# Ledger of designs, part 10: peptides against a protein of PDB entry 2N1D

Target 1, 169 residues: chain A of PDB entry 2N1D
Amino acid sequence: EVKVKIPEELKPWLVDDWDLITRQKQLFYLPAKKNVDSILEDYANYKKSRGNTDNKEYAVNEVVAGIKEYFNVMLGTQLLYKFERPQYAEILADHPDAPMSQVYGAPHLLRLFVRIGAMLAYTPLDEKSLALLLNYLHDFLKYLAKNSATLFSASDYEVAPPEYHRKAV

## One batch from the design tools (peptide; aimed at target 1 E69 Q78)

Design b1_p12_2_s3 (made by RFdiffusion4, then SolubleMPNN; from b1_p12_2, 6 letters changed)
Fold by OpenDDE base, seed 5:
Structure b1_p12_2_s3 (fold): chain B 169 residues (1-169), chain A 12 residues (1-12)
Amino acid sequence: as target 1 above (169 residues)
Amino acid sequence: SLLQKILEALRK
């Protein structure tokens, strides 16, 4: 598999996210106050403000587009804990035409990077292209780590109501 | 590893 290293600073967030959902039976509030689209847009603008060349800007846009596409494809089938399935079903019913990148936020986006390495292993990329992509993915993860105080918070979760528990698990 | 545990949980 392709190794995508998650910054040590972000690993505790993955643990807290897992605990909040699976053990404390909480749900991330949806739609997210800051959705994946917004996070990716902020990252792209951040990179552009750093004085990158046109070629680098193009590459950033392509990486952002790729991350968004992977997220939208994988969210419903690969990035949810069992307890979150009823919530996802409700989202689909209420927002059938909305991409999940407009609904979900940073915690679920971070979950993507737990699985993206395995997916990249099956993509037809040459060694140089893969290395470049990995560099951008790691750069993005560093960006998430840098902004973790504003992107990750337990206050974005809420206790699931009793009626939800009857539908879940 | 931590990531492996999370992966396993996501698969359920």
Scores: peptide ipSAE 0.242, ipTM 0.851, DockQ to the pose 0.042
OpenDDE base, seeds 1, 2, 3, 4: peptide ipSAE 0.039, 0.026, 0.029, 0.030; ipTM 0.706, 0.658, 0.684, 0.683

Design b1_p12_2_s4 (made by RFdiffusion4, then SolubleMPNN; from b1_p12_2, 5 letters changed)
Fold by OpenDDE base, seed 4:
Structure b1_p12_2_s4 (fold): chain B 169 residues (1-169), chain A 12 residues (1-12)
Amino acid sequence: as target 1 above (169 residues)
Amino acid sequence: DLLQKILEALRA
């Protein structure tokens, strides 16, 4: 398996996110105040502001696009806890044509990096390409860690109402 | 392992 290392600063958040949803039966407020698209855009702009070469800027854009695509593909099938499934169903009903990167935010984006390694293991990437990709993924994760105070907050969650519990697993 | 716990809890 391809290992994507999660920064130590973000591991506690993954636990809190897990706890908020699975044990405290809370839901992340959707649509996110700051969605995945926005986060990726900010990252890209951040990288560009550092004076990257054209090639590096292109690479960043491609990585951002890739992360977005992976997120949109994996969100519904791999990045949700069972308790979140009714919420997701409602989102699909209300926003059938919207990519989930426009609906969900940082917590779910972070979950992607818990799962992405396994998926990359079955992707036909040459060794060099994989190494480069991993480097960018880790760079992005560092960015998330750097901005964690503004991206991750328990206040973005709320207790699900009783009627939600009845339809949730 | 924390990440393994989360992996198992997420939809597979």
Scores: peptide ipSAE 0.281, ipTM 0.880, DockQ to the pose 0.043
OpenDDE base, seeds 1, 2, 3, 5: peptide ipSAE 0.276, 0.026, 0.025, 0.027; ipTM 0.876, 0.674, 0.674, 0.685

Design b1_p12_3 (made by RFdiffusion4)
Pose (drawn by RFdiffusion4):
Structure b1_p12_3 (pose): chain A 169 residues (1-169), chain P 12 residues (1-12)
Amino acid sequence: as target 1 above (169 residues)
Amino acid sequence: DVPLPDPDSLLP
């Protein structure tokens, strides 16, 4: 199976997010302003601002769109804990206009890369095509971890009260 | 050009 190194800079964050959901019994039931699409656009424009190009412009642009669609096909199904089901229905009902790539903010973005390596093991392309994909994915993750101090806000996870657990049982 | 996989290929 494909071995992909998830950024070790973000590994403490991955464990932190998991620790908050499972161990700390905290849930993310609010729309974050620092959302996945905004970070995607920020990275997309970043590559352009350093070197204004046409050939790489659409390349970054569609790869970012790829992450957007990849995230959309996994967010509620493959990137979600069973304990997040109540908050999912809650946020979806309260804010039916807002996309999930926005309301769940940056902490849920890292989950995409964790699961996408597994699913891409069942769809094995050659090393070269996969290398270009992982190249840009790792490049994004490098930038993601670089600005992660002002990027991730796991502090918004609040402990789910017993009344709220009634929606999980 | 970067060959991107189909998003639907990631579905179970």

Design b1_p12_3_s1 (made by RFdiffusion4, then SolubleMPNN; from b1_p12_3 with D1M V2I D8S)
Fold by OpenDDE base, seed 5:
Structure b1_p12_3_s1 (fold): chain B 169 residues (1-169), chain A 12 residues (1-12)
Amino acid sequence: as target 1 above (169 residues)
Amino acid sequence: MIPLPDPSSLLP
């Protein structure tokens, strides 16, 4: 198994996120005020502003594209708690052609990194390429940790209305 | 659909 280390600063958020959804029966407000696309764009711009070489810039773009693709593929099937399924169904009905990276935000993006390691274990990447990818993934996670105060907040969640509970049972 | 596992193991 490919181990993707979540920064210690973000591990408590995963627990809070789970608690908000599963125990407190809250939902992340959608569409996100800051979606995954914008977060990845900000990261890419952040890396480019630090004087990277052309090769490094290319690598960052590829990593961003990869993260976006994995997120869009895995969101509906891998990154949702049971309580969130009705909300996801509504999103699909209202925005059938929109990628989920334009709808969901940082909390769900962070959830990707809980699962991505298992997926990468079965990708046809050589050891050197995998190591390089992991370095960038960890670098991105450090970026999320650095900006966690603005990206992760319980105020982005709201109590699900009674009609939603009826759909979720 | 495979939901996320229980993250309670992350609790101290």
Scores: peptide ipSAE 0.031, ipTM 0.714, DockQ to the pose 0.033
OpenDDE base, seeds 1, 2, 3, 4: peptide ipSAE 0.025, 0.024, 0.024, 0.029; ipTM 0.677, 0.649, 0.645, 0.706; seed 4 fails the geometry check

Design b1_p12_3_s2 (made by RFdiffusion4, then SolubleMPNN; from b1_p12_3 with D1M V2I D8E)
Fold by OpenDDE base, seed 4:
Structure b1_p12_3_s2 (fold): chain B 169 residues (1-169), chain A 12 residues (1-12)
Amino acid sequence: as target 1 above (169 residues)
Amino acid sequence: MIPLPDPESLLP
């Protein structure tokens, strides 16, 4: 199995995120104030500002593009709790041509890294390529942890109205 | 270069 380690700083957030949605019946406010595209862009710029070589910059861009693509593909099928399905349907109706990376934010992006390992396990990546990819994924996760105060907040969630509850059953 | 597989190909 391809193991993507979530930083210890972010593991509690995954629990809180789950609790907010499934137990407290709240929804992440959409569209996100800071969407996945923006987060990835900030990360890329952050890496560039660190004086990366051209090769490293290229690698970062590829990783960012990959994360974005995986997020957009996996969000609807792998990253949503059942309670979030009606909201997702509404988003699709309201934003039919928008990638979900422009709608969703950090909490859902973090969920990707809980699932992405299993997805990568089905690909014939050589050991070196996989190791390199994992290094960048972990580097990105470290970036998320570093900026967790601005990226993850329960205040970005709101209690779903009774009408939504009926739709979510 | 970091080869990222096509995520579409990984979906059921």
Scores: peptide ipSAE 0.027, ipTM 0.686, DockQ to the pose 0.669
OpenDDE base, seeds 1, 2, 3, 5: peptide ipSAE 0.025, 0.025, 0.025, 0.026; ipTM 0.669, 0.673, 0.669, 0.671

Design b1_p12_3_s3 (made by RFdiffusion4, then SolubleMPNN; from b1_p12_3 with D1K V2I D8S)
Fold by OpenDDE base, seed 1:
Structure b1_p12_3_s3 (fold): chain B 169 residues (1-169), chain A 12 residues (1-12)
Amino acid sequence: as target 1 above (169 residues)
Amino acid sequence: KIPLPDPSSLLP
């Protein structure tokens, strides 16, 4: 398995995220006030502001595009807790053509990096390419950690209504 | 397992 190292600063959030949904029966408010697309855009702009070369900028754009694509593919089948399934179904019904990167936010994006390593293990990437990819993924994760105070908040969750609870349980 | 995009899409 390919190990994607989650920053220590973000590991407690993964626990809180799990607790909010699984134990407290809350849902992340959707559509997110700050969706995955915007987070990735901010990251790209952040990298540009660092005075990177054209080649570096191109690489960042590719990484952003890739993360977005992986997120959109994996969200529905890999990144949701069981309690979140009815909410996801509602989102699909209301926004059938919208990519989930425009709906979901930072917590679900972070979950991607918990799962993506196992998926990468099944792909034919040479050692050099894999190392390069991991470097970019870790760079992005570092960015998330740096901005964790604004990206991850329990206030973005809400208690699911009784009718939802009955549906999900 | 799901059909995942080519991981190389994340590479520069």
Scores: peptide ipSAE 0.039, ipTM 0.723, DockQ to the pose 0.162
OpenDDE base, seeds 2, 3, 4, 5: peptide ipSAE 0.029, 0.057, 0.033, 0.033; ipTM 0.682, 0.761, 0.725, 0.715; seed 3 fails the geometry check

Design b1_p12_3_s4 (made by RFdiffusion4, then SolubleMPNN; from b1_p12_3 with D1S V2I D8S)
Fold by OpenDDE base, seed 1:
Structure b1_p12_3_s4 (fold): chain B 169 residues (1-169), chain A 12 residues (1-12)
Amino acid sequence: as target 1 above (169 residues)
Amino acid sequence: SIPLPDPSSLLP
């Protein structure tokens, strides 16, 4: 099994995220004030500002592109709680051509890293390639943890309206 | 480059 370790700082947030949605019947405000695309862009720029070589910069861009692609593919089928399905359907109707990385934000992006490890276990990657990928994924997660105060907030959620609750049961 | 396989091929 390929294990993607979530930083200890972010594990409590995953619990809070789950609780906000499933128990408190809240929804993350969409479209996100800071979407996945912007988070990834900020990360790439952060890495660039650290004085990385051209090769490292290229690698970061590849990782960013990969994370974005994985997010866009997995969001609808793997990353949503049942209560969020009606919201997702509405988003698809209102933004049919928009990638979900332009709609959703940090909480859903973090959920990707809970799931991605299991998928990577089935990839035809050699040991060295997998290790390299994992290193970059962990590096990105560390970035999320470092910026968690601005990326993860319960104030980005709101109680779903009664009509939503009725159709989401 | 860092190999990232097509995620769609890994979805059940």
Scores: peptide ipSAE 0.053, ipTM 0.763, DockQ to the pose 0.664
OpenDDE base, seeds 2, 3, 4, 5: peptide ipSAE 0.040, 0.038, 0.042, 0.034; ipTM 0.750, 0.696, 0.748, 0.692

Design b1_p12_4 (made by RFdiffusion4)
Pose (drawn by RFdiffusion4):
Formats: C-alpha cells, sequence, structure tokens
Structure b1_p12_4 (pose): chain A 169 residues (1-169), chain P 12 residues (1-12)
C-alpha cells in the first residue's frame, strides 16, 4: 500500500482534532470564516505571486480544484466521525446555502490527506504520476503547516452537552 | 490524470 508521510508538523493537530471529538467530547457546530476553499485559493495565488507564469498557473489552479472535488467526495462520508453526524445535519439545515468546504473550516481539511492515501492504495497508478500528485499535495501541506498557526482554529470545538447527545443516540 | 483519479475515487 502507498506509504505517504502526513506532515509531522500537523500530526499534533491531527491528534488534537481527534482528541477533541472523541476524548474531549467536543463538536464543531459552527461555520468558520477561515475555510478550505479560501485556503485553497490563497495557496493557488501564492504560487502565482512568487512567479507569474501561464504554464504553472492553470496547473496549480486545477490541482486545487482537484483537492476541492476530492474533498467534496469524502467530506461527509470518509472524513467525518459518527459523532459529527448531528452537527452535520444541523449545519446543513441551518445553512443550506453554505458549502461544507466552508463551514467546517481548516481543521477538517487535514482529514482529506489521511484518507486519500488509503483510497489511492486501491487505485494504484505508477510511481511517477503518483509522485507529481504527492509533490503538489506535499507542497500544499508544506504551506498549510507553515501558516497553520493562523490557519487552524481547533479552539472552536465546543463540548457537546447531554441534550445535544440526544441527536447522536 | 487528475480527472481519472477523480473518476476512480467517485467509483469507490
Amino acid sequence: as target 1 above (169 residues)
Amino acid sequence: VLEDILDALKAL
């Protein structure tokens, strides 16, 4: 199976997010302003601002779109805990206009890369095509971890009260 | 290639 190193800079954050959901019994039931698509655009324009190019412009652009679609095909199914099901239906009902790639903010973005390595093990391309994919994915994760101090806000996770757990049972 | 990967992911 494909061995992909998830940024160890973000490993404490991954455990922190998991710790909040499971151990701390905290849930993320609010729309964040610092969302995945905004970070994707921020990274996409970042590569352009350092070196204005045509050939790499659409490359970063569509790869970012790839992450967007990849995230959309996994967010509610593969990147979600069973305890997040109540908040999912809640946010989806309260804010049916807002995309999930926006409301769940940056903490849920890291989950994509955790699961995508497993699913891409069942769809094995050659090392070279996979290398270009992992290249840009790791490049994004490098930038992601670099700005992560002002990027992730796991402090928005609030402890789910017993009345709220009624939606999980 | 990205589209193929997306199609493969959707098929899963």

Design b1_p12_4_s1 (made by RFdiffusion4, then SolubleMPNN; from b1_p12_4, 7 letters changed)
Fold by OpenDDE base, seed 4:
Structure b1_p12_4_s1 (fold): chain B 169 residues (1-169), chain A 12 residues (1-12)
Amino acid sequence: as target 1 above (169 residues)
Amino acid sequence: LLKKILESLRSL
């Protein structure tokens, strides 16, 4: 499969995220205070502020759009732990037309990058395109790592109520 | 190039 390297600073968070959900039976607070759309927008603006050329700005925008689209496609089917399924169902019921990038936040976005490599292996991307994409993905991941203090926090999770536990069986 | 990438991502 295609290897997408997760920054070392974020690897512990993936473990904590898994632990919070699976072992501690907590849920990420939804809708996210800082959703995926806003994170991607901030990244794009950050890149633009760095004085990139028009072509580079275009590339960033396209990558952001791609990440957003990919997230929206993958969230429900690939990025959720079993315990989160009832929450997702509730979100779909309450927000049927809303893209999940407007609901979920950084932790779930980070999960995408754990899965994206395997999915890219089945795409008809040539080596040059793949290398370019990987560079942008890694750049974005570095951005997430740089802003991890504000994007990833256990305080964004809360213990699921007993009634939720019954639904999550 | 990016267009192809995006199209590929959307097809996943």
Scores: peptide ipSAE 0.039, ipTM 0.730, DockQ to the pose 0.442
OpenDDE base, seeds 1, 2, 3, 5: peptide ipSAE 0.036, 0.039, 0.038, 0.035; ipTM 0.715, 0.727, 0.729, 0.713

Design b1_p12_4_s2 (made by RFdiffusion4, then SolubleMPNN; from b1_p12_4, 5 letters changed)
Fold by OpenDDE base, seed 5:
Structure b1_p12_4_s2 (fold): chain B 169 residues (1-169), chain A 12 residues (1-12)
Amino acid sequence: as target 1 above (169 residues)
Amino acid sequence: LLKQILESLKAL
């Protein structure tokens, strides 16, 4: 298995996220105040401001675009806990033309990186390509960790209303 | 290239 190391600073957030949703029956407030698109944009701008080469800047843009697309494809089918399904359905109804990267935020984005390692193990990537990808993914995760105080907070969750509990999976 | 790699993951 290809190991995508989650920074130690972010591991507690995964646990808290799981607890808030599955045990405390809370929901992440949607649309996110800081959505995935904005997070990725800030990351790209951050990397560009560091004096990277043109090739490096191009690579960052490709990584950002790839993460965004992968998130948008995987969110609804792979990244949600069962309790979040009704909320997702409501989002689809209210925002049919919006990509999920414009709706969801950092916690759900981080969930993507929990899954990506196992998937990479089955991709026909050569060693060099895999190493390069992992470097970018880890770099992005490091960025998330650096900004975790503003990206991850239990205050971004709220207790689901009684009506939601009655229809929740 | 990296985007393509990431895109390939969704096919799994």
Scores: peptide ipSAE 0.032, ipTM 0.708, DockQ to the pose 0.621
OpenDDE base, seeds 1, 2, 3, 4: peptide ipSAE 0.030, 0.031, 0.031, 0.031; ipTM 0.693, 0.700, 0.703, 0.705

Design b1_p12_4_s3 (made by RFdiffusion4, then SolubleMPNN; from b1_p12_4, 4 letters changed)
Fold by OpenDDE base, seed 3:
Structure b1_p12_4_s3 (fold): chain B 169 residues (1-169), chain A 12 residues (1-12)
Amino acid sequence: as target 1 above (169 residues)
Amino acid sequence: LLDEILKALKAL
């Protein structure tokens, strides 16, 4: 299995995210004030501004595009807790053609990296290419950790209304 | 304990 290590700074957030939704019955406010597209764009711009001239096989833009694609494919099937399913259904009904990277934000993006390793194991990449990709993924996670104060906040969640609880059978 | 919780989180 391909291992993607989550920074220690972000591990507590995954627990808080789980607790907010599954135990406190809260929902992340959608559409996100800062969606996945915006986060990835900020990362790309950050990397470009650093002026790194290292010759890498993968360009930052390619990595960003890849993360976005994986997120959009996996969100609905692998990144949601059961309690979030009615919310997702409502989003699909209201925005049928919108990619979920334009709707969801940092917490759900972080969940991707809990699952992405297993998916990459089936990707036909040579060892060198896989190592480079993993380096970029870890670099992105470090970026999330560095900006965690602005990206991850319990204030972005709210208690689900009673009518929602009735839907969440 | 945290590792056990994280394993559970992977089962989203």
Scores: peptide ipSAE 0.086, ipTM 0.784, DockQ to the pose 0.036
OpenDDE base, seeds 1, 2, 4, 5: peptide ipSAE 0.119, 0.128, 0.091, 0.137; ipTM 0.800, 0.805, 0.787, 0.809; seeds 1, 2, 4, 5 fail the geometry check

Design b1_p12_4_s4 (made by RFdiffusion4, then SolubleMPNN; from b1_p12_4, 5 letters changed)
Fold by OpenDDE base, seed 5:
Structure b1_p12_4_s4 (fold): chain B 169 residues (1-169), chain A 12 residues (1-12)
Amino acid sequence: as target 1 above (169 residues)
Amino acid sequence: LLQEILEALRAL
């Protein structure tokens, strides 16, 4: 399989995220104050400000678009814990035409990178293109790590109300 | 998802 290395700084967050949801029965506040679209836009602008060539800038835009597409496809079926399913159903009812990249935030985006390697293994990319993509993905993850203090916080979660528990797993 | 997270933590 394709190996996507997650920065050491972000590994503990994956555990904390799991704990908050599954053991502490909390939910990430939705819609996110800073959604996936905004995070990706900030990253793209960050890369553009670093003096990249036109070709590199184009590549960044394509990578951002790809990440967004993967996220929107996989969020509902692959990136949620069972406890989050009722919340997701409510989001779909309230925002039926909105892509999930406009609703969810950094924690769920990070979950994507736990699974993206396996998905890329079945993508018809040549070795050179795959290496380039992996470099960008790792670069993006480093960006998330650099901004982790503002992107990942337990204060963005809240205890689910009793009414939610009655319909949740 | 948790299992995959744990595997990623061990493998990375």
Scores: peptide ipSAE 0.150, ipTM 0.799, DockQ to the pose 0.038
OpenDDE base, seeds 1, 2, 3, 4: peptide ipSAE 0.145, 0.084, 0.088, 0.089; ipTM 0.794, 0.768, 0.772, 0.773

Design b1_p12_5 (made by RFdiffusion4)
Pose (drawn by RFdiffusion4):
Structure b1_p12_5 (pose): chain A 169 residues (1-169), chain P 12 residues (1-12)
Amino acid sequence: as target 1 above (169 residues)
Amino acid sequence: TLEEITERILAS
């Protein structure tokens, strides 16, 4: 199976997010302003601002769109805990206009790369095509971890009260 | 779907 190193800079954050959901019994039931699409656009424009190009412009642009669609096909199904099901229906009902790539903010973005390595093991392309994909994915994760101090806000996870657990049972 | 997205990325 494909071995992909998830940024060890973000590993504490991954465990922190998991720790909040499972151990701390905290849930993310609110729309974050710092959202995945905005970070995607920020990274997309970042590559352009350093070196204004046409050939790499659409490359970064569509790869970002790829992450966007990749995230959309996994967010509610493959990137979600069973304990997040109540907050999912809640946020979806309260804010039916807002995309999930926005309301769940940056903490849920890292989950994509954790699961996409497993699913791409069942769809094995050659090393070269996969290398270009992982190249840009790791490049994004490098930038993601670089700005992560002002990027991720796991502190918005609030402990789910017993009355709220009634929606999980 | 994943294959199509990957193909689009590789085409870029």

Design b1_p12_5_s1 (made by RFdiffusion4, then SolubleMPNN; from b1_p12_5, 5 letters changed)
Fold by OpenDDE base, seed 4:
Structure b1_p12_5_s1 (fold): chain B 169 residues (1-169), chain A 12 residues (1-12)
Amino acid sequence: as target 1 above (169 residues)
Amino acid sequence: TLKEIIEKILKA
């Protein structure tokens, strides 16, 4: 398995996120006030503002695109806790053609990086490309950690109503 | 599960 290291600053959030959903029976407010698309765009702009070369900018854009694609593919099948399934179903019903990167936010995006390593293990990437990708992924995670105060907050969650509990396991 | 993976990450 390809190992993607989660910054120490974000590890507690993964626990809090899990706790909010699974134990406290809360739901992340959707659509996210700041969705994955926006976060990725901000990251890309941030990297571009740092004076990267054209090639580096291209690489950043490709990485952002890749993250977005992976997120959209994996969100519904791999990044949701069971309690979130009814919410996801509602989102699909209300926004059938919208990519989930436009609906979900930072917490779910962070969950992607918990799973992405396993997915990358089955991708036909050469060692050099994989190393480069991992570097960018770690760089992005560092960006998330740097902006964690604005991206990760328990206030973005709310207690699910009783009627929701009846739908969820 | 995602939980299990998170737990493994936290223990690393």
Scores: peptide ipSAE 0.206, ipTM 0.826, DockQ to the pose 0.033
OpenDDE base, seeds 1, 2, 3, 5: peptide ipSAE 0.193, 0.190, 0.088, 0.203; ipTM 0.816, 0.813, 0.726, 0.824

Design b1_p12_5_s2 (made by RFdiffusion4, then SolubleMPNN; from b1_p12_5, 7 letters changed)
Fold by OpenDDE base, seed 1:
Structure b1_p12_5_s2 (fold): chain B 169 residues (1-169), chain A 12 residues (1-12)
Amino acid sequence: as target 1 above (169 residues)
Amino acid sequence: KLQEIINKILSA
């Protein structure tokens, strides 16, 4: 098993996110005001502005692209709670060609990192490449933690209307 | 561990 450690600062948010959706029956507002694409772009720009000239096997852009691809693949099948599935269906109907990285935001992106470790375990990577990738993933998670005040907020959720409850049950 | 709880929650 490949373990991706979530920063301690973000672990409580995962619980809050779960609580908002599953117990309080709220939905993250979609499309996100700041979608996954934007978050990844900001991270990439942040890293580039730091003047990192390290010649690594994985460039920041490659890592960003990888995160985006994994997110888009896993969102619908692995990252949604049952209560969110009607919302996802509506998104697919309204935006059939839009990648989910352009629709969803930070909370769902964070969920990816709970699951990505297991997926990486089945990815044919040598030890050096895997270690490097993990370093970038952890670096990105640290970035999320540093910007958690702006990326994670309960105000981005709203109580699902009664008609939604009827669809979800 | 909290990670185990989170993993369990997301699996629900």
Scores: peptide ipSAE 0.084, ipTM 0.784, DockQ to the pose 0.030
OpenDDE base, seeds 2, 3, 4, 5: peptide ipSAE 0.058, 0.038, 0.082, 0.050; ipTM 0.754, 0.719, 0.784, 0.758

Design b1_p12_5_s3 (made by RFdiffusion4, then SolubleMPNN; from b1_p12_5, 7 letters changed)
Fold by OpenDDE base, seed 1:
Structure b1_p12_5_s3 (fold): chain B 169 residues (1-169), chain A 12 residues (1-12)
Amino acid sequence: as target 1 above (169 residues)
Amino acid sequence: TLLDIINKILKA
């Protein structure tokens, strides 16, 4: 088993996210005020501003591209709670050609990292490649934790209307 | 590359 460690600061948010949606029947407001694309862009710029070498910059770009691609593939099938399915269907109808990284935000992005460890366990990777990937994943998670006050907020959620609740549950 | 690794994950 490959374990991707979630920063302790972010673990309570995962619980809050679950609670807001599953128990309080709220929905994350979509499209996100700050979508996954923008978060990844900010991360890349943050890393580049620290005087990294060309090779380091290249690696950051690959990490960003990889996380984006992984998110876009996994969002619809792996990252949604049952209550969010009708909302997702509406998003697909309204934005048929848009990647989900342009629609969803930090909470859903964080959910990706809860799942990635299991996926890595079934992926044949050499130790060096795995270590490199894990280092960048943890680095990105550290970035999310550092900026958690602006990225994660209950105010980004809203109570689903009664008609939504009836069709979702 | 890291992107190659991600692609392998997506195919798993």
Scores: peptide ipSAE 0.080, ipTM 0.766, DockQ to the pose 0.133
OpenDDE base, seeds 2, 3, 4, 5: peptide ipSAE 0.078, 0.075, 0.073, 0.056; ipTM 0.764, 0.760, 0.761, 0.730

Design b1_p12_5_s4 (made by RFdiffusion4, then SolubleMPNN; from b1_p12_5, 6 letters changed)
Fold by OpenDDE base, seed 5:
Structure b1_p12_5_s4 (fold): chain B 169 residues (1-169), chain A 12 residues (1-12)
Amino acid sequence: as target 1 above (169 residues)
Amino acid sequence: MLQEIINRILSA
């Protein structure tokens, strides 16, 4: 399979995220104060401000679009813990036409990169294109790590109310 | 499944 390496700085967050949801029975506050669309836009602007060539800028836009697409497709079926299912159902009921990239934030986006490697293995890409894509994916992950203090915080979670527990698993 | 993959990543 295609290997997407998670930065060491972000590995502990994956554990914290899991712990907050599964063990502490908390939920990420939705809609996110900084959603996936905004994070990807900031990254694209960051890359453009670094003096990249036109061709590189185009590539960044394509990568951003791809990440967004994968996220929106995979969020509901692959990126949620069981405890988060009722919350997701409520989001769908209240916002049936909204892409999940406008609702969810950095923690769920990071979860995508746990799965994206396996998905890319089934995507018909030539070797050169795949290498370029992987470079940008790793670059994006480094960007997330650099901004982790603002993107990943336990304060963005809250204890689920008793009513939620009754409808949850 | 997600947790299992996370554990694998952390153990690597």
Scores: peptide ipSAE 0.069, ipTM 0.740, DockQ to the pose 0.033
OpenDDE base, seeds 1, 2, 3, 4: peptide ipSAE 0.051, 0.032, 0.036, 0.034; ipTM 0.718, 0.693, 0.697, 0.699

